# Ledger of designs, part 163: peptides against a protein of PDB entry 8OXM

Target 1, 371 residues: chain A of PDB entry 8OXM
Amino acid sequence: FKAEFRLAGGVNLPKIIDCVGSDGKERRQLVKGRDDLRQDAVMQQVFQMCNTLLQRNTETRKRKLTICTYKVVPLSQRSGVLEWCTGTVPIGEFLVNNEDGAHKRYRPNDFSAFQCQKKMMEVQKKSFEEKYEVFMDVCQNFQPVFRYFCMEKFLDPAIWFEKRLAYTRSVATSSIVGYILGLGDRHVQNILINEQSAELVHIDLGVAFEQGKILPTPETVPFRLTRDIVDGMGITGVEGVFRRCCEKTMEVMRNSQETLLTIVEVLLYDPLFDWTMNPLKALYLQQRPEDETELHPTLNADDQECKRNLSDIDQSFNKVAERVLMRLQEKLKGVEEGTVLSVGGQVNLLIQQAIDPKNLSRLFPGWKAWV

## One batch from the design tools (peptide; made by RFdiffusion4, then SolubleMPNN)

Design b2_p18_4_s2 (from b2_p18_4, 10 letters changed)
Fold by OpenDDE base, seed 2:
Structure b2_p18_4_s2 (fold): chain B 371 residues (1-371), chain A 18 residues (1-18)
Amino acid sequence: as target 1 above (371 residues)
Amino acid sequence: PLTPRQLATVLGLQSLLS
């Protein structure tokens, strides 16, 4: 490790540390402080297992369907080293973070990212109808631009086409695998894009097993398939390559039911793997930008464990774990809303749920469903 | 039933539980 570090910015002030490998190559590492990286480490191994299943199947192997993984080394309950994905950028940074964001550059007459966020925050406590109307107004005045990512990065038309296909396959694979695992909190800062491969890297895996549904503002979509995510696929959108890759991924997941249930059962009952949503974590994930300054000091996880009777915690935990396993079994059988669906029917339902502006309008404004 | 640790061992997930 070099003695020098840089701050990446943000709330937890993660440290970027450069390390030299035994191969003499310099690699960036992200040291997150105050975050439990054990959940990320666990989910990365589950993704690696899913990749193994996808590589064993001829149809998914032929399509090169993989979820991108990164190395996580937990150092403590509140610190770890992430192998920083060199040459990745958050999709939010490219799209909306700065005045140089793609929305500002390509759509200078649209609403600013700040105006969109403000409008959605003003209706956050309003009816679903009012949220939907304002979301539709925001969407009309904030048109997708993510198609320009591949156009800016890949000037050669043949390379551009290959990278757009790689992107579309990455979105499909991560969407279906993420749905099966109940991955939440898929905001635009938790999804990185590789500037060389156009593949997505999902980070901050702290909302899994549908725990996003028990947030104060419940998650209403199975995965992120917002207008910019779709725009990056090009003119066909969700039709053709994306849909077929989702179907083939879902087919492999459903055919691997026993393996996936067994893996998730082990993880749910692992005492070292805290996957449950707690009120402090829920508050942190859905805090207002204005409230960011005050809540930082008191995320001492240690103080709340001591007072509940061990027996009542264990029974409540077991019931939640059983419910998660039952819901996973339903997903892997194609049971949606009490109906058994084909792979194509299930994938279609999930796509419709993910693109439904009624579902998107109900999300927490920090998720930026209009992006 | 296998314990979570035994099942993790069988699945090669020992590196998750260590």
Scores: peptide ipSAE 0.008, ipTM 0.473, DockQ to the pose 0.024
Fold by OpenDDE base, seed 3:
Structure b2_p18_4_s2 (fold): chain B 371 residues (1-371), chain A 18 residues (1-18)
Amino acid sequence: as target 1 above (371 residues)
Amino acid sequence: PLTPRQLATVLGLQSLLS
């Protein structure tokens, strides 16, 4: 172990520790001291399994379709070690980091990220129609710039093209795998981009199995496919490479139905794997930036005494687990809204749902659907 | 039938074993 240093500005003051491996390589590790990392650890293992399935298939292997993974070592219910994603940046930091963000640099006359957020917060409690109108105004005055990420990082045209292709493949693979697993909370700080590979790294996997749909503001999109995400693909957008990579990923997932159902069934009934949404977690995920000050969770130890009848909790849990398994089986059969779709039809529906400004306008403002 | 723990072992889901 080398010198410990604290990240400046983290609410939980996460520690970065430099460790020397048995291979003599230095690795940075992030130690989280208050978060349950078990969910992240389990989801990383599921992603590794999905990668194994993708590597076995010739069509997905040729396309180098993988979801990026990181090492998670849960130490307790409240502590764990994350492999630091070295050479990655949050897409939100690149796009909307105050005055240095790509939106401010390339679109100085557009609305600021703060103005966009303020406008969407003002309509948060309004009708869907009012949210849609304000979202369209925000989008008109906040034009996408994520194409410039690859242009800034990769000056050689051949390398630039290869990296834009790697990005597009990474978005496609993570979007489809994320949809199958019901991964939520895909805000711009939970998606990192690797500055060398242009691949995405998804972090904070605490919203899975469509638990984002039971948030106070329900999630209305299957994955993040916002205007900047699409702009990073270049002139083809969601057509061509992205669509084909989604279809080939979905084909492998559907052809692996028995394996995926068996894995998820084991996970859903693991008493150590808390995947269910609770009211405190829901409040934390959709907290207003202004309210960050007062929720010191005084974890009063005493409220453990609600021995609610174990039988009613178990029955409610089992019904939720069964519903998740049924919905996963439907997805893997291509059943959407009671209709059986082809792989191409299912992927098309998911793309349309993800880019629909009516769906995007309904998201929690903290998700930043205009980015 | 494999127990959930045996299945987790076969699937390499070590997090479910400890």
Scores: peptide ipSAE 0.009, ipTM 0.469, DockQ to the pose 0.023
Fold by OpenDDE base, seed 4:
Structure b2_p18_4_s2 (fold): chain B 371 residues (1-371), chain A 18 residues (1-18)
Amino acid sequence: as target 1 above (371 residues)
Amino acid sequence: PLTPRQLATVLGLQSLLS
């Protein structure tokens, strides 16, 4: 280990450590000191299995459809070592979290990221109608800019075109695999983009198997397909390459039903794999910036809204696991809302759900659905 | 890495898939 470390950005202040291997090669490692990396490690292996399925199919192999993976070594419930994704940046850092964020650079007259967040936080406890109206106002005054990522990184038009296609394929694959595994919406800091490949790397996989639906503010989208995510695809948006890559990924997933069910069943019943949402984890994922000061340990039991979602959680662990498996089987059969859909119909429904501003307006404001 | 059980099962599934 070198004596020097760098801080990576983010709430958990992960440490980047340069390590020299026994082979004399330097390897960058990310040390997380607050996160349970076991779930990340498990999900990376599930992604590797999905990648194996995608590589076996001729149509997905020809399209190079893969979900990007990274090496994870959990050390404890609160510590682990990750491969640092060298040459990646969080999409949120590129878009909004840097002083030179792309929104500020390309849209200086739009609302600031802070103004958008403030407006959406003010309506967080309001009606769905009020949330929708404010979300539409925010979206009108905060226009997408993620198209500029590939334009800044790839100056050659032929390279730019190929990288935009690589991005679009990566979004499609990760969206469908993420939907099947129930990853839901992804915070903008938990999606890295590779500056060389334009492929996405999903990190911090602490919400899986639709456990985002039981958060205090439940997820309302099958995956993150926000306006900036779509803008990165260029002028075709969700049409053409993205849709076709989603369909081909979904075909492979549906045709691999038995394998995927068997893998997930084993993971759900592993007593060492805590995938269930707990109240502390839910609070951590949806903490307000203002509530960071009031973590006094007085669990005053009186927040009635948390009680309604918690009262349905009084099902035995086995019933929760069975429900997850049943829902996974439905997804893999194309059963949506009690109706059997074709691959094209299912993918269309998922895309429509993911881009619906009514669904996006209902998301937790901390996840920045307008980005 | 997976737990030893998860790893054995994933490796077992990989061996069934191989």
Scores: peptide ipSAE 0.006, ipTM 0.437, DockQ to the pose 0.022
Fold by OpenDDE base, seed 1:
Formats: sequence, structure tokens, C-alpha cells
Structure b2_p18_4_s2 (fold): chain B 371 residues (1-371), chain A 18 residues (1-18)
Amino acid sequence: as target 1 above (371 residues)
Amino acid sequence: PLTPRQLATVLGLQSLLS
């Protein structure tokens, strides 16, 4: 290990450490503290399985549909080593970095990312109507710029076109697999883009199996398909390549129902895989900057409430696991809102739900649905 | 490290996919 480390952004201040392997190659490692990396490790394995299914199918293989994975080595419940995704940047850093973010560079007269966040935080406790109106005002004055990522990184027009297609395919694959696994909306710092491939890498997989729906501000979208995510696809947006790649991914997922259910069942009942949402995790994921001061560790929450009968905890866990499996089975059958949809119908519904400004306006402001 | 069970699950999944 080198003696120097860099801090990555985020509340847990993960450390980027350079290490020399036994092969003499220098590798960056992310040492994450305070987070359980087991969920990330498990979800990476599920992604590898999904990739295997996608590679077996001729239509998805020809389209090179894959989810980018990273190596996770969980060391403990509170520590692990991630292979740093070398040559990636968080989409949030590219888009809304305070100094040199693409919104500031390309749209200097638009609202700042801070102004947008402030406006949406002011209406956080307001009606859905007020949230929608303010979200529309924010969107009007904060226009998408993510098209410029590929334009900055790929100067050759033929390379630029191929990389924009790679991006679009990566968004499609990760969106559909993310929906099947219930990853929901993704914070802009938890989506990395590879500066060489234009493919997305999803990190920090701590919300899965629709546990985002039980957050204090519930998720309202099946996956992140915000205006900047769409802008990166170019002029066709969600139409053409994106839609077709979603449909082909969904076809493979639905045709692999038995395999996917068996895998997820084994994972849900693994006593070492804590996928459930707890109140502390929920607070952490939706923390307000103002609420950091009042988390005095009330160490004195008496041992008495922990005596909820082990039987009632186990029964509650099993009922949640069963509900997750039932909902996964519904998704894999194309059951949406009690109706069986075709692959095209299901994908269309999911796209419409993900891009609906009414759904986006209801998301937690900290996740920046206007980006 | 992956727990022996997670490893067995992964290896079992690889065996179901092999």
C-alpha cells in the first residue's frame, strides 16, 4: 500500500488507497468504512448472473447488453475493499460539480444546482401539486447537458456515435435489471460513467428489492431516467435504441424467471445478507444537512424493546421476503397494477413511469430528480 | 470475504448455470 490516500466524497469518507499487486501492477482500492459491503457484493453476483443470461441470448449478446460489475471484498459488516472503478466519474460530479460541472459550464444562466436543491427542499413537506409546480420551474431553468459528456470525451464522430450507443445500451440494461431487482431511483453520485466505454457502473447497492418504497420519502420511479440520463442518449431520447434494448433485456429476464426467482430466494433467506431497510439506514439515505446535529447517539434506547420476540421478528422478515418474491414473480410475468402486459407494454409503462414529472417531483430532493 | 454460505450460494449458482 502507498502511504498516501485520497478521500472520496460522501458522508462515510471512503478512502482511495493505491496498492501494488503481487503482479507489480498498481491498483486503486476504495476502502469503505461504516457501510456493509455485503449487499454490494451480493448484488454484483446477481449482476454477473444477469450478464450470463444476457450473453446466452443471441439478441442481447449481439447488442452487447451487459451490466458493468466491480470487485467487492467485504471485510466486515462495517468495512470492505472495492476495486476502484478506474477511469470512471460519478455522473453527479460531471453534471453538478460546484466548480466546473457541465450545467455551470454549458448553462451558466440556468439555476445553480444549489438553487434547484433549495427550491425543492422548501416544498419537500408541501402537497404533490406544489412539488410538481416547483419541479417544473426548476426543470425549465435547469436544462439537461449530459449530451456533452460524450461530445467532450469522444471527438471523432464515429467513435462518439458508438459511445453514445454504448451509453444508451448500458442505461437500458441497468434500468431493466435494476427494476427487476428493485434498485429504484439511484443517487447521481452512485452512478459512475466510464470515460473510455461510456458505460454506467452502479455502486452502493444498499437499496434493493423495492426497499426504496419504504423510505420516509418513498421512491416513485422504477429506475433513474431523469432528463440528463435521457439527454446522454442524444436526439432520439428513450425511443429507438433505448426502448429496444429495454425490451430485449426484459425478454431475457422474463424467460429466465425460474433461475432469477431461485437465486433471489436463496439470497433473501441468507441470514448473512441484510437487504431489509432499517430506520437508521433510511435516515442516512435521506438525511437533511440540518438533521446531522440532532443525531445525538441516544445510546440509552433501553435493551427492553430489543426483546421483541425472535419469533415475531422472524415472522415479519419471512412475510417481507415472501412479498418481495411475489412482487419479483409478478415483474417477471409482466404483471403491473394487476394487469398482464407484453414485454413492449411493460417496458413502455416503466419508461413512462420513470420520465413522468409527477413521479420525479415526488422523489426525495437530496437525490436531485432534476439532474 | 464472502461467507462460506454466500460462496456456496455463488458456487451453487455457478453450478446451476454450468
Scores: peptide ipSAE 0.006, ipTM 0.436, DockQ to the pose 0.022

Design b2_p18_4_s3 (from b2_p18_4, 7 letters changed)
Fold by OpenDDE base, seed 4:
Structure b2_p18_4_s3 (fold): chain B 371 residues (1-371), chain A 18 residues (1-18)
Amino acid sequence: as target 1 above (371 residues)
Amino acid sequence: SLTPRQQAVVKGLESLLK
């Protein structure tokens, strides 16, 4: 190992280390020190299987629909070595970096990322109506800029167009696969974009199987489809290529129901795969910057809102696993809100849920739903 | 590297996909 390390972007500030392999090749490795990389490793394998299903189908293969994967070597419950996704940047770093973020560069008169976060944190404990009003004010004064990623990286118009399509396909595939696996909303630092392919790489897969719905601030979107994510698709937004790629991905997932259920069942009952949300993990994922000082282990039990969510956790592991499997089966049948939908109807509902500013306004402010 | 159990799961799943 070289003595030099670089900080990667992200909430956990993972360290990039260079290591020389036994083959004499230098390889960049990401060392995570706080995450259970076993979950990442398992989810990367599920993604590889989803990719195999997508490659078997002619329509998804022709569209090159794939979820980007990376190599994970878990070393312990809290440490591991990831193959660093060389030539990738966190979308959050590109968009809202304090120094040279695209919002500051292209929209210097808009609210700062800090002002947006502050405004949304001030209303975090307020009504849904107040959250919505402040979110709309934030959105009006923080306009999307992610279109500029492809414009900065791909100067040739034909290459730019191709890469924008690759991005759109990557968002579609990862959104639908992510919905099926219940990854929920993804923090902007946990979505990397490849600077050469314009494809997304999802990292830190610590929330899966809709466990984001049992967070102190529950998830309200099926996947991240925020204004900047949509802006990267260009003028058509969620229409045309994105919608069609979602539909074709969903079609493959629904037609692979038995395979996906069997895979997820084996994973849910693997005692080495901790997918369940625990209170400490929930607090860590939605911790306020101000609350970092007070995590002395005094479980003062008195926050009544945490008590309601904790009482539903008292279901036996098996009942939680069974509910996850039932919900997965519903998704794969196109059952949404008790109604059986066509692939197009289901995809439409999911897109509408994901872009609804009422749903986005209810998300945890730390996840920056206005980005 | 996967745990031996995760490797067995993957092999089992690869066998279901064949």
Scores: peptide ipSAE 0.008, ipTM 0.524, DockQ to the pose 0.022
Fold by OpenDDE base, seed 1:
Structure b2_p18_4_s3 (fold): chain B 371 residues (1-371), chain A 18 residues (1-18)
Amino acid sequence: as target 1 above (371 residues)
Amino acid sequence: SLTPRQQAVVKGLESLLK
């Protein structure tokens, strides 16, 4: 290990440590503190299985539909080593870095990322109508720039076109797999883009199985398909390649229902896989700058309320697990809002839900739905 | 290392994928 470490962005201040392998190669390792990397490790295994299903199908294999995976080595409940995705950058760092972010570089007269965040935080406790109006004003004055990622990285037009297709396929695959697994909206720092492949890598999989819907500000989108995510696809946006790749991914997922249910069932009942949302995790994920001062750990919350009978905890857990499995089965049958949809109908509904500015305006401002 | 149970899940998954 080198004695030098870099802080990666984020509230947990993950440490990037450069390691020399036994092969003499330097590898960057992300050491997360306080996070249970076991959840990430388990979700990476589910992604590998989804990739196996996608590779078995001729249509998805020909399209090279894969969800990018990374190696996770959990060391403890609060420590682990991630293989840092070498040659990746967080989408949020590329787009909204305060110094050299693409929005500042390409749209210097637009609102700053800070101004956008401030405006949306001011309306956080307001009506949905007020949130929508302010979100539309923010969106008008904060125009998408993610198209420039591929233009900066891939100067050859043929390579540029291929990489935009790779990006679009990666977004489609991760969106549908993410929807099936209930990953919901993803913070812009938790989506990495590979600077060589233009494929996405989803990290920090601490919200799964629609647990984002039970956050203090519930998720309102099936996956992150914000304006910059769409802008990276180029002029066709969500139409053509993205839609077709979503449909083909959804077709494979629906045709693999029994396998997916069996796997998720085994995972949900693994006592070492804590997928449940707890209040501290919920507060952490949606922490406001104002709330940092009042979270003195009142150590003195009496030991008495923790004696909820083991039976009531187990019954509550089983009921949540059953509900997750039922909802997963519905998704894999194409049941949306009590209606059975075709693959095309289901994918269309999910795309419309994900791009709806009414849904986006209701998201937690800390997750930057305008980016 | 994966826990013995995570290893069993992985082996179970690998068996379902055979």
Scores: peptide ipSAE 0.008, ipTM 0.485, DockQ to the pose 0.022
Fold by OpenDDE base, seed 5:
Structure b2_p18_4_s3 (fold): chain B 371 residues (1-371), chain A 18 residues (1-18)
Amino acid sequence: as target 1 above (371 residues)
Amino acid sequence: SLTPRQQAVVKGLESLLK
């Protein structure tokens, strides 16, 4: 092991360590501490299943639509080594690193990432109207730069164009698969980009099945489609390749309804798969940097009042699991807000919801909706 | 009834949760 480590960001500050194998090959590994890597392992297998469905369909196979997966090796219930995708970087590290971030390099006269975060934290407890106004001011003074990722990494114009298409396809596939599975907490440290493939790798999969909607600050977007995410697609933005790849992914998911429902049903009723949002996890995910000093996890919050009868807990769990299955069935039927939509109509609604500055302004400031 | 492939995925998931 090298003595140097990097922070990947996300929950519990996972450490990227460089390991030299017995074969003399250097491999980056993510050491995730304190998190149950079983959640990530389970969701990686669900993604592998989604990839199998996408490879069976001729239209999605021709477009090379895949969600990137990584190997999870759980070492214990509280520690594991993620085989880190060698040559990945968090999109947040590339965009908003304090020293060498792309926003600072390409837009030195814009607001700093710190100024943007401070402005949004100041209005966190304010009205939706005040949040929207400050978010629009932040967005005006913090212009997208993620187009430069592919331009820096791929100097050959033909390679650059191919990698920009690979990126756009990866965003589309992961956005639709993530929406179907209700994947939340898609902040800029939980999304990596592969420096060789330009494909996205989603990490920290502990907020699934729309549990992001029951956070103290509810999630208001179906997936991350922020201005920098769109800027990485190039001049066409969400139109053309992205939209068509979303539609083809959604078509495969909707046509695989029975398979997806059965697998999610097994997962929801598995007592070893803790997908439910608990109050401590909710507080941890939306903890303020200023509040980090006091919340030592006092393991000693006496579960005395949560002696609600085991029967009431089980009944509450079953009712939540049933609601998750019902909502998954609705998504796979194209039911949005009580209306049955076509694949194109559903994808259009999801894109509009994800890019709406009113929805983006309501997100937790730690999600960094202006990036 | 689950297809043999669905059963294999379910068993694969169950084996990861153990």
Scores: peptide ipSAE 0.008, ipTM 0.500, DockQ to the pose 0.023
Fold by OpenDDE base, seed 3:
Structure b2_p18_4_s3 (fold): chain B 371 residues (1-371), chain A 18 residues (1-18)
Amino acid sequence: as target 1 above (371 residues)
Amino acid sequence: SLTPRQQAVVKGLESLLK
C-alpha cells in the first residue's frame, strides 16, 4: 500500500488507494467507507456467469457481447475495496459537468443541466400530465450530444466506427441482463464509460430484482435508454446493431432459464445478501436537496428493539423472494403482462418502454431522464 | 448448513467458474 491516498469526488469521500499486487502491478482501489459492497460483489459474480453463458453461445461470442465487470472485495458490512475502473468516466460527468460538459460545449444555447433539473423538480409532486409536458419542453431545449464522446476520443474513422459498435453492443448486453436481473438506479453517475474501449461499466448495484419499483418514486423503465444513450449509437439509433444484440442476449438468457433461476434462488435466500429495499435506503436514493439537512450518523446501536416477530419477517421475506423468482421466470419465458412474447417481441416491448417519454417523465428527477 | 440443493448449486457454480 502506498501511503498516499486521493479523495475521489462525491459525498462519501471514497479513498483511492494505490496497491501493488502480487504480480507487481499497481492497481488503484476505491475504498468505500459507508456502502455495503456485498451487493456489488454478488452482482459482479452474476454478471461473470452471464458473460460465461454469452461466451458459450456462438452468436453472442461472435458479437463480443459482454458485461464489463470489476473486482469487489467486501471487507465489512460498511467497507469494501473496489478495483477502481481506471480509464473510465461517469457518463454524467462527460455530458453534464457544470461548465465543461458536452451539452454546454456543443449546445450552448440549450437549457443548462441545472435549468432542466430545476424544471423537473418543480413538477416532481405534480400530475403525470404536467410532468410529461415539462419533460417534453426540457427535451426540446436539451438535445442529445453523446455522439461526440466517440468523435472526441477516436479520431481515426475506422477506430471510431469499431468503438461506436463496441459501445452499442455494451449498451445492448447490459440493458438486457440488467432487465433480467431487475437492475435499477441507472442514473448517469452509476454508468461509467471506458475511454479506451467505449464499453459501459455499471456500478452501484444495490437496486436489483425490480426493487426500484417499490421506491417512493417507482422506476418506470426496464433500463436506461435515454436520448444521449441512443445518440452514442450514432445514426442507426436503437435499430440494427442494438436491437440484434438485445435479441441475441435475450435468446441466451431465455435458453439459460434453469441456470439463472437456480443462481438467483441461492442469492435470494443467502442471509448475507440483503437485496431487500428498506425505507432508509429508499430515502437515501431519492433524497431531495432540501432534505440534505443533518442526518447525523448517530443512529445509536440501541434500535435493536425491532425484534419484530421472526416469523412475520420470515413470511414476508419468503413471499417477496417467491415473487421475485416468479417474475424472473416470467421474463425468461417471455411473459410480459400475461402474454407470451417471442424474443423479438419482448425486446421490442422493452425498447419501447425504455424510450417512452411518458415513462421517462415519471422517473425521479435525480435519475435525469432527459440526459 | 446449506441444504443438499444449495450444496449442489454451489458445486455447479464452482464447476462453471473453473
Scores: peptide ipSAE 0.006, ipTM 0.475, DockQ to the pose 0.020

